Peptides against a protein of PDB entry 5VZU. Designs and how they scored, part 229

Target 1, 271 residues: chain A of PDB entry 5VZU
Amino acid sequence: GRTLEDIFHEHMQELILMKFIYTSQYDNCLTYRRIYLPPSRPDDLIKPGLFKGTYGSHGLEIVMLSFHGRRARGTKITGDPNIPAGQQTVEIDLRHRIQLPDLENQRNFNELSRIVLEVRERVRQEQQEGGHEAGEGRGRQGPRESQPSPAQPRAEAPSKGPDGTPGEDGGEPGDAVAAAEQPAQCGQGQPFVLPVGVSSRNEDYPRTCRMCFYGTGLIAGHGFTSPERTPGVFILFDEDRFGFVWLELKSFSLYSRVQATFRNADAPSPQ

## One batch from the design tools (peptide; made by RFdiffusion4, then SolubleMPNN)

Design b2_p30_3_s2 (from b2_p30_3, 11 letters changed)
Fold by OpenDDE base, seed 5:
Structure b2_p30_3_s2 (fold): chain B 271 residues (1-271), chain A 30 residues (1-30)
Amino acid sequence: as target 1 above (271 residues)
Amino acid sequence: PPYIPVSKEEEKKLFEEKLKEIKEEVEKLK
């Protein structure tokens, strides 16, 4: 009969190997680097900082969220077997808002896919047009040796005189009723549900969202092989929670703010 | 990120299955 020792001996090698495969991916972190929190700006969509991913086969994912004008970035603080620490796991285009349909149509993955792929095509077109403008601007600065054509003396155009008639016409100040931008109601966010067939490791995700944006996520094979950007949706739930829908992977990552106060974690003031 | 389960999700699943198997075998020995 198998003894307890036989069972442990048979499986212990596999468990040790598995644990080694899981942990050795962290043990190659030979250098601790100080991480600074990005400075908060008034125009930041939410406060930048550390977020804990509740999604991932690799355990605890920590991502730094930062804002860079019309772009947001999620930078991996924790590496994993496929994507090392310091990589931009998500890039969010804050120019390209995603409008989610009603709750019934949000269950349709094909509808979300259509919306995201239409935005992806617009982003691709804008990148091609911007690439052409940058290309054409460099080509035309051939050094035209502008031979110095002699400065012919421009004739003195005569000083016509002073007639100062102060016509009083008191045009009434039309009240430009500045359409008071209705203060963005801290309104109940739009009802939110994941499409059918999108996997979440946690069914306890927020059922309302404030806004969504187009983004891309980094995916790679083991050892950072064949890294590519895949289309997705950044979902802002609140000040402390966001999600990312990985469209091609049919998966959802939920990120929650790390509430820990770090002393001296602020970036040094630029000298 | 959602990794395409390369070997690791299979490894994790295999680990969880093996850990379950060990527990079930240990319970049968009691």
Scores: peptide ipSAE 0.026, ipTM 0.463, DockQ to the pose 0.147
Fold by OpenDDE base, seed 4:
Structure b2_p30_3_s2 (fold): chain B 271 residues (1-271), chain A 30 residues (1-30)
Amino acid sequence: as target 1 above (271 residues)
Amino acid sequence: PPYIPVSKEEEKKLFEEKLKEIKEEVEKLK
């Protein structure tokens, strides 16, 4: 029979193992991978770099924000018990801007939910359509056995056909007024408030935002169990601050740029 | 948040539920 001592020993081993996992996540099997800052591009929405997350019970989170054409990505630099380091904590679709309503309607969680879910369905439709085009293109390359049809040498005919007159038709150059996409006015930031029932750790978030985009966040159980993507809103406040509203979790995460200058953190130029 | 914000209260509750489960298993062994 297990003694009370054996049971206490098993639970102490589990608590010690938990403490050891928590402490040794910092010491033992850290393959110190050098982190490079992503190169900044002129088309980046903001300067890429390290951001401090102010959310969740597990303390300090550091995320690398990077831009990949029409997508932005938040990569976890710090792991937590649910999501290990190196995972994509947020993926932002820069094609799918979220228009926030007026400040009164921004308090309505159901209105934000409606807007986000409508964008999610558009993104799903676009993914299905793009999947069909990729599928149909592969099917028709049946191996056309190019039978080598013989090189018949057909001959000469020289015919000189004549001087057809230069018809003057002065077709007016239709001024294709390239609608100069008016440089999206760096519009005065709109008033911003969290919906009722969205939890924030504090009320200390920017009350004005520049723009919002559809995105997804990675969620998982402890030990990275059942990882899934949940819909949300990326909120750009300024050059140094962004937020993410986790729609299903009814939670808000604020991210602030790490202002520390890292010497030699730039990616080596591709030689 | 990438984790369900288990409030400190819910983390405590999960811990108390685990402690309760353990206690109930220990009581079944008596």
Scores: peptide ipSAE 0.026, ipTM 0.498, DockQ to the pose 0.120
Fold by OpenDDE base, seed 3:
Structure b2_p30_3_s2 (fold): chain B 271 residues (1-271), chain A 30 residues (1-30)
Amino acid sequence: as target 1 above (271 residues)
Amino acid sequence: PPYIPVSKEEEKKLFEEKLKEIKEEVEKLK
């Protein structure tokens, strides 16, 4: 019978061939769009910009990383046979940090799956609760008919009275044990390894990571058929490298900063 | 990934035909 590996290799060859055919067919019909780099903000997790990604089956891809408050986004600059350019290939929720276990337990895919799925359920609950608040908030904007309620009158004035006394009650200052926010030890990344059964294109990925976040990745069939978002882990390695673990696909994509300096690539200041 | 396998036998046949055309063109360039 065909193994999962045989099926993967067959589809990888088909994807490479499709990518070649699609690129070659459009050689004479390429519409170029100018891409601007997103402005960097001081609160950005890393400098936004272009990253080269390796999706195992798609080869080299270019993704723009940008920050949008408590969300980060990876936008495809290069399309593939499944997902066209301009799509949000990854969306990262910077509110939902993933705490990786120790290095031994990081090899356990089921442990990573448990952690990610627990965070996914929290995100789903928050979306349901926020949906209820937004629903109740819309119900109260009934059109206030401005009925001109009439002018009625003036009532009066009075008086004075005085002094009462200074009761001393010396409530003891309850020691608010300031939960020592363990200073986020800025410098030392934790050891990192891919779980057993997570496919990487190569073993050349950083073996330490700074932090991880919950995210979702976009997947689709050829021609952008049945697009859906799957749960994953955004892994920040350093200023120039991040990864994404596609949980359901059991795959890892590594992204590295494009170090090329682009002249006039900065977004025009919003006038 | 991020690929959903949609292997249609028709798509495979179209690619086999295109791959044949490409091979025949490469042979004419030799």
Scores: peptide ipSAE 0.027, ipTM 0.393, DockQ to the pose 0.242
Fold by OpenDDE base, seed 2:
Structure b2_p30_3_s2 (fold): chain B 271 residues (1-271), chain A 30 residues (1-30)
Amino acid sequence: as target 1 above (271 residues)
Amino acid sequence: PPYIPVSKEEEKKLFEEKLKEIKEEVEKLK
């Protein structure tokens, strides 16, 4: 069972470290680095930018949300006792949409756990298969013996003329079965509730979500000890709000867009 | 790591919330 010593290590150490950080942050020589906002792209799920979150007892978390093709990333702007600034707190796989069940079945943590773990296993299989193809492709570059083939002077073959005979090839209009692109179901917002036993610091979270994706969150002990990736669910609520369900931790983090206008916050053009 | 400045009021609130959490976990040991 849990002991008072366990409570000290899990909670009291965090409290002491929080207090130490908050009191000592002004006495320390602080190095400041300019943060640039990621450029928005048309294919971005929502506008990238800064989000303020709540993560359990950690209090204030600022995360930069950015999009990287089929992946989204939350990068910590604020460090905490466990995870320093600049770490990827969440990594979202936009290839692996999570379909939440109806509102009744969303209360079942085991159902959400099943769905997420099935997606995790698919992601793992895809990584193994892609790793094998990349491995086999490297093996066949045998040493091309660069035999110095002698430079035979290729003669200038003359530019023959423009005869424009319009071949009437009446190619039958092959029925391009328009694969009905299932209209990307502009995901009608579905009712959303946290599973029973998932803790939220604030119960005031959006009760409707647009879509969900598989992702992983970074967890670590104090001082960034034993960092690992844990499975979770990215919940897109709207243009300005997303959540992350930490499956193993049974916790939920809500992130809201920082509405502050930043002057000159655009990333410098890649030189 | 860079920490954002926390107001004394926000710091106090976070500390009180965490202290409450610790107390609740200690009471579950009884």
Scores: peptide ipSAE 0.021, ipTM 0.479, DockQ to the pose 0.036

Design b2_p30_3_s3 (from b2_p30_3, 12 letters changed)
Fold by OpenDDE base, seed 5:
Structure b2_p30_3_s3 (fold): chain B 271 residues (1-271), chain A 30 residues (1-30)
Amino acid sequence: as target 1 above (271 residues)
Amino acid sequence: PPYIPSSKEEIEKYFEELLEEIKKEVEELL
């Protein structure tokens, strides 16, 4: 078993390393970089921008949420001892919606794990298939010297004639009652609860969600050692709040929009 | 992902708070 001294020594090594990383970041952080807000697009799931998150023992995180076609990205504005600023903390696949079960089955971590791992396997298969198509497409462009086969003369297709009979038949326009797509009620979101054994720093998370998507989160050791992508669930609560369930870490991060209006934070128009 | 403190004093405070959390965890294990 770990001794109390071993536990204390591990935490002290972590603290010393964190202190070194933070102080080294300060001594080298002589350059302020301007951050631009990504331009909003009509097809964006929510308005892109800065979100304030809470994750684990590490405290306050600022993430930039941006949309890139069928993908969303959370980019770290604040670094950490594990993952420096500018890294993509979360990558969301907007093609792979997660359907949460009923509220009773949402408490079961194994059920959420099953659903997420099934989607992860589909994403892996799609990546392998797309890799094969890209591989096969490069292999077949060997320079076949296409010998110029002689242009055989195009036979003149005959000009068949004009018969113009104007048959009137006045078929009644059947009223295709366009089923008015019921305006997607801004429906009371699906009831939401964290699975048993998923930790949250804040128990005051939204108890309803609009939709969920498959995503991956970046994890690393201190000093950005052994960085890897772990499976998770992006949870859209509303226009200003989203969450991420870190499946392997059994943790939940809640992100809330920074409501500050930044003057001149818009990206310069592409010249 | 941690709060990157904006000053040395905020770093020191963050480490003091983290040391107090570790002390509590140690006291709960005793």
Scores: peptide ipSAE 0.017, ipTM 0.381, DockQ to the pose 0.070; fails the geometry check
Fold by OpenDDE base, seed 2:
Structure b2_p30_3_s3 (fold): chain B 271 residues (1-271), chain A 30 residues (1-30)
Amino acid sequence: as target 1 above (271 residues)
Amino acid sequence: PPYIPSSKEEIEKYFEELLEEIKKEVEELL
């Protein structure tokens, strides 16, 4: 049977080979692409820019976070053996906020999974409905020949008489105290913990988060084989830190802002 | 760029950290 040592040796050989292929790609074709920092907009959730991620065995991941109206995007600046540079590693739907439960229920992976999958289904339904409206709008441009329907004369409807007595039925309005969901004040962080069974490379993650959103992450096999988008949770910790929970992978990636000052990194003004 | 450790010591450290991660992941699967 495979020994544990055989499994380790095979996996290590594969990782070494992947790194070697990745490093050897630099010897064959150094394509330099200038990276511009996205312009910051007032409506951006946080300042866009470069973030350093810790994700799985891949080591240093650099992602560009950018905002596109009600969507945020993480774009790989560094590729890895699975996902090449320039791919959209995460896509965040800023329309679909996720509310995390209390700290005790946050430890339950099945509760987080339920919440995320319910939001995924809503997003899917909204996409189907929006697709149907775009399809039906093209069909109805049949030329309505405006046949001038002749003006039929207004028959004078007779005067209904007055006298209906007001019955005083004093039904007490039951104060349905609609518990006004206090708009979760955008400023107070909530306690945060990873669910049991979600792996993190570093247990030194922020224990307080500002807000969470539904998103999808890109996963692929080695060499970008069978790329797919999996459901996840974007977690905003602060102005300089966010996380992504990969729901199906049961993993957490922490991203921290690259504090380096880049000279001339601003996008050229569109001429 | 991914900080590809350029020194032998950084490579060795990266492989040690990776080995400890793989060990931990295997121990969590057992």
Scores: peptide ipSAE 0.014, ipTM 0.397, DockQ to the pose 0.024
Fold by OpenDDE base, seed 3:
Structure b2_p30_3_s3 (fold): chain B 271 residues (1-271), chain A 30 residues (1-30)
Amino acid sequence: as target 1 above (271 residues)
Amino acid sequence: PPYIPSSKEEIEKYFEELLEEIKKEVEELL
């Protein structure tokens, strides 16, 4: 088991590392990189851009939300002691919608956990199958030696024949019960509440969500130690607000659009 | 909010105070 001395040494090492990271930020020449806003596309779930949020205990976080086909990404603009700027804090799979239960069952963390873990296993299966297809596809590019093999020949001909008859078989039109695609009721968001035991920094989160997706969040120890991706839920509230439920951390991060208009923040058109 | 020190000296001081606090907490647990 860990001794109290081991725990003390671990905390001391962590603090020394934190001290080093923070002090080194002032001693090192700050390399400023210009950040460009991603171009908006018509098919983007919401307008891409800067969002302010809270990541765990780290306070104010600025994240760039961008869309990449069937994936969305949250890129850290501000670093924290655990995850530096430029890292993908969240990756959202827009192919894997999370269907939240009714409001009563949304309070059950185990139900949300079940739903998310089932989707995680589907994503793993798809990755394994796609890995096999990519493996088999590479095997067939053996060098096609262009062997010039030869010419031969001719054969013929002919014939005609005729008429046969018009059998009437009147197969009854099976009523294809058109599964009524319940028209995606475009306008009414689903009631939303955090599960019991999910920590939020504030209770001031939207109580209605538009849609949810499976995603993964990046977590790390101080100094970006042992970085890993954990399962979570991306929650779209509206055009200007989204959340992320960190399933394993039992935490919720709320992100709100930065409404500041930045002059010349648009990405230069690809020349 | 997490204390974000605004200067190197403030960072150094914050970590010294935090080290003393943790040391004290550990000494109180021993």
Scores: peptide ipSAE 0.018, ipTM 0.410, DockQ to the pose 0.041
Fold by OpenDDE base, seed 1:
Structure b2_p30_3_s3 (fold): chain B 271 residues (1-271), chain A 30 residues (1-30)
Amino acid sequence: as target 1 above (271 residues)
Amino acid sequence: PPYIPSSKEEIEKYFEELLEEIKKEVEELL
């Protein structure tokens, strides 16, 4: 059975969160923003929508998952003492798939940390290179004063020069061993376990995952103080469940789809 | 289904309902 301590731990955190939501978001909210469900696209990794999750000590999170080309985004629908509603709790880079090791090595937090930090460094390098190209591209738009240089018709002559010999040099074709990127086995989920020392509120998380991606999570102090992005792993379990491993926090958040149908919650069609 | 309150009054109601659920679960354990 649940202990009295378990009951208080689960429900009092939800109560504290709900109390925070009404006092901080509804009492002084002079502006109501209607929340729309994002439209589904064919290329979306899963159907976008609302997900219920657990975050560290926050008990209950409602997050809107949406897809933006090669990025996914979790937007907080509920706020907490640290992060207000409407903030992007997670940003997922769908360009940077994380390959989890075998189940034995998945228990090693340092191995997961290594993999994530290597991907983070690649993302930083790509951002620096893209920043340099954007910087150099702005420098070359000096105003080309199109001085109309006059059309001088210089016709000059077809000089003949001669015979140079055909050198035979038969350079051997070096076998560029194309490192066959093993096609990511698209079909079968792999065994999944949290690393030792990663806290989960519920040990009843899916033990098989489909895909993992690099992402960043938003963390802040109480009252949204010193907000920062921390590296993490987005774990796709299935169509209705995903997780996020907060690497620096050593925490796991599990998110499950809200199965409720909301009337008139669809985004207005772009006219 | 996860409750998403749309108003302060709904949050207050949910808070009170959840508090009564906790009390009931505690009473069933004693």
Scores: peptide ipSAE 0.017, ipTM 0.396, DockQ to the pose 0.039

Design b2_p30_3_s4 (from b2_p30_3, 11 letters changed)
Fold by OpenDDE base, seed 5:
Structure b2_p30_3_s4 (fold): chain B 271 residues (1-271), chain A 30 residues (1-30)
Amino acid sequence: as target 1 above (271 residues)
Amino acid sequence: PPYIPVSEEERKKLFEEKLEEIKKEVEELK
């Protein structure tokens, strides 16, 4: 029977041709837009910034990684025939950690898919419950008729007097030994391998990961037709590398930090 | 790669079939 891989291989040449057409049509009229780096926050999972992605027929991509509370976002800096620049290629839910199985079970694509679907259903349930709370909160603002409550006279509460005695009680500063949060042991990361049947552009990916999170990736037809979010796994390898497993597409994208220092790339402070 | 091929209907079919397979496996484990 045909596989998703077979279908993608059959259309890979079309995607390459489309990419060529899109790039070549702009030879005579390039508009440059300034991109600002997101500000770094102490609670950011890693330093935000530009990452170079390499995967499949799209080849080289640049994404901006940014953090938004319990969410991370990969924004396309480079467009492609399917998804234009400025779109959120990946949305990561930092509340929903993916626990990878042992290395033997990581080779099983069905096991990874099961784990991700269980998390996906939890995320859907949370969204439904949060939608109900937002719905019920709007329904109870019936127009309370503003009955004019009569102005009851302010009784003058008497000015009780000044008695001043400064009790010296020298409470010993209990040394709250701030339990120094043990610097999150850069614990030996978990051994990592791609499931069988997940395509990578190269086999040169980190074989150890720090943590994984549930996420969704944006996919679309040529010309940004029928855009949809598909489930995936964000894999943090280190401070400068992350991956995304596209479950539907059975593909892996590796992203590496752009090490270039940009002068004046910081967003202007909100005046 | 984050794309939908021209044969979107066939892609969707295969993905739906796989999702139903995995959902069944998840229900069998509860």
Scores: peptide ipSAE 0.022, ipTM 0.454, DockQ to the pose 0.165; fails the geometry check
Fold by OpenDDE base, seed 2:
Structure b2_p30_3_s4 (fold): chain B 271 residues (1-271), chain A 30 residues (1-30)
Amino acid sequence: as target 1 above (271 residues)
Amino acid sequence: PPYIPVSEEERKKLFEEKLEEIKKEVEELK
């Protein structure tokens, strides 16, 4: 049977390995890559840059937030025992906004789960349809032998056809029920609370959010074992703070902008 | 759980959960 000593040894090995990876990733870095701040674009949801996980007591989690058209990306600047540096910790689909319910229903984890999984299924369907269009478009380039059909000179018939009177047909204006464009509540933050059963180390998270989007987070075992993407919610609080709700893990990660000004951190202009 | 999220928070939670699981397994072995 496993002895108490064996169980403690296995776990202490995992913990020591975790701590060792956290410490040694800085000390054993034989290759330094310069990190550049992504250029800010007018269409960026917020200014891109470095964000720190503010929810942890056991390390420094730095993520680079960048925007790529209708997608946002969080890239790990600091690795951890599960996910190495340079991996995309979060991928956000800015096409798929999540509307949070009222504050009472926001406490219901099952309601958030329903909303996120419905968006996940739409994203999956769109990917399947887009994959089929790309597949069908390749099949029809059979070599149309361009037989040179002779240029028959079609004559310029000048038909001046006449002044047809405007018929007054008073078609009743069918009440186009203007689908109430839900006013893009671009400006007013909504009340925000974590669902019951979502863990946050820091209860001091913003109680208002601007908007939410569907996203996926990268999860893995120790040493980047069996990496997978799990569904979640990107929550924009303000210009300097965002969160990610890991749906399957029932957890919340809060990220705050690193306010440090880096000299010469701008990406070199592509020559 | 076999997967630890990239958050320090969930790492700690999973660590605490696994630590409580171990403590419990240790108590059951006594």
Scores: peptide ipSAE 0.023, ipTM 0.397, DockQ to the pose 0.061; fails the geometry check
Fold by OpenDDE base, seed 4:
Parts: sequence; C-alpha cells; structure tokens
Structure b2_p30_3_s4 (fold): chain B 271 residues (1-271), chain A 30 residues (1-30)
Amino acid sequence: as target 1 above (271 residues)
Amino acid sequence: PPYIPVSEEERKKLFEEKLEEIKKEVEELK
C-alpha cells in the first residue's frame, strides 16, 4: 500500500512541480531566442515595442506590440500556464474602430457588448465574402486545352476613311470630390471609464482615451488546452499605454510601454 | 468554459484549495 510518506512525497512532487513550472516558465526556455524589436513605420498607430501588461489573473506579463498593415498584434513574450510565450495574446483590427458612447453609457456593459458584437458580425461577414472570392477564382482554371485555332488568312486592311469633324462635346469633368478623409482629429481624448462589472486589478487606468478598435484576445485552459479567440476592445490611451477589455471575461488589461532602452535590439536590416 | 486566466490571488486560492483537498484526502486515509 502507499505509505503516508509516499502520498506526501507525490503531493510534494506535484506542488514542487507546479512551483517549478510557475518559476521555470521563465527558465524552461531551453532555447534562448533573441527577441528583436519590430522596426517602426510611419503608418504605425504608435511606436511598436515591449509593453508590460497587468493581466487580471496572471500578474505581470510582457507583450510585444507590432503593426501589420490594418492589423496590430500583441505577442506574449512571457508565457503563463494557459498561454505559452510566442502566442498572439491580442489581435487588433485597425479597420474596425469602436466609437465609445458618452461617459454615462460607457458604464453600461450591455451597451459595450452590443457595440462589440455588432462589429464582430461585420468582421465575420467580411471574412465570408473574402472566402467566397478566393473559392470562385480557383474553379475557373480548368486546363483550357489550347486547341490550335487554325491560321485564318490575313484579310487586307481597308482604307483610311475621311476626317470626321471633332464634335466639341464639352462633357464637364464631374468633380470627383475626393472626400478628403478629414485627418482623424488626433485632438481631444474622449473621457473613458470601464463598464460596471468589468474587473481591473487597479483603478489606476487612464480616464481619457484617444481611440478604440475591435480586437480578439486568446484564451485557453491550462497547458494551452482548447485555445479560443474572444472578442474585445483595444483602447489606445496614449503613445505609451493601451488597454484591452476582454468582453466575455469581463476583465481589463492595462499595458504600459517598457521604457528600458535595449542595446542592439533592433531587427537586423534585411540584407 | 475556457479557464479565465486566474488571478495570482485565485491561483493562490486554487493552490490552497488543492492543498486542502490533499489534506482532506490524507486525513480520510488515516
């Protein structure tokens, strides 16, 4: 039979293993991969780089924010028991801006949920439409056997018919008023508050935001089981701070730029 | 439900709950 000592030993091994997994999730990088900072582009919403997140549950995490055309990405630099390092913790769709309501209606979680879910349905529709165009394009390249069409004879070029007078029809150039995309007023930040029932680790978050976008966050069970994308809101506060509202989780994560300068952290120039 | 990332406090709580479960199982074996 198992001795009481064997049972204690097994449980101590499990607890030590848990503690070891928790502490050595930093050390069990059996492979040190050098992290390069993404190059900054003029079209980037903010400077890309390392951000320190306060995740409601996992404590402090480090993410790399990068921009990929009309998408932004938060990549985990630190792993946790649920989501390993190198996973895309957040994906932001920069095509789908979320307009927050007034400060009173921002307290209403159901209103935020409505807004986010409407955008999610638009994103889903756009993905379905783009999937159909890609499907139809493949079907028509049946190998047209190029049957050699027989060389029909050179019919002679008939003669230059005469100088038809240029009718002056002065079609007014319809002023294509290029709707000058009014430069998104980089101006007055909107008052910001979390909805009632959204958990934040602290109430010390910016009370003014510049803009919000639709995004998805990665969630998983322990050991990265059943990974799923959950809808949320990316909130740009300033050049050095952004947040993510996890809608289904009713949680808020605040991310602040790591101000440390890293020597030689720039990506090698593409040779 | 996907395990909501569990706070350090809830992780500590789950650890404490698991530790109490273990203690209970050990006491039930005596």
Scores: peptide ipSAE 0.016, ipTM 0.378, DockQ to the pose 0.047
Fold by OpenDDE base, seed 1:
Structure b2_p30_3_s4 (fold): chain B 271 residues (1-271), chain A 30 residues (1-30)
Amino acid sequence: as target 1 above (271 residues)
Amino acid sequence: PPYIPVSEEERKKLFEEKLEEIKKEVEELK
């Protein structure tokens, strides 16, 4: 039977061909838009900016990484046959850290998929609960018609008496030892390897990561058909490199900071 | 960016089958 890998390889050939055709023959009308670098904030996980992706048949991609409170976003600067420029190729939930297993268990694709599915289910539950709170909160803003509550007289509650005895029973409070979530050691990089069956362009990726987060990536057919979000893992390697593991596609994208300094690329200050 | 293969239906089917396997493994670990 066909595997996901077989389908991926067949489609990779088609994508390479399409990319060759559109870039070499049909790009007769180039529209240039000025892009602005997002302002850096103190709480940003890394400096925002342009990153160069190089993976599989897509070859060269440019993505703008930006931070939006508890979310990070990768916005496509370059389009391709599947996803046009300006789309959010990745959305990262900085609230949902992924803890990678040991290096041996990192080779197991099913283990990584398990971890991501557990986080995905938590995100789904939080969205449902937040949707219910937003729904119930709108229902209670019915206009409270201020019916004038008539001043019913304070009946004097009578003074009943005396006696009841002092039963001592000193039940010891069982110390519920809250399992202290060990503070994720912020400082030491973890050994990193791709799971077996995850396609990378080459073996030239960082073998140590700082932290991982749950995220979703945008996937689409040729011509931006059937666009959908698929679960994945954002991997922060260092200040200048991050990756994204696409679980559904069993693929890895490596992104490296564009080291070019751009004059006048800062976003205009909000007036 | 990641692409949906030409055979989207086959891709989805194989992915769903794999997700059901993994969900079962996750439930067995609870």
Scores: peptide ipSAE 0.027, ipTM 0.471, DockQ to the pose 0.155; fails the geometry check

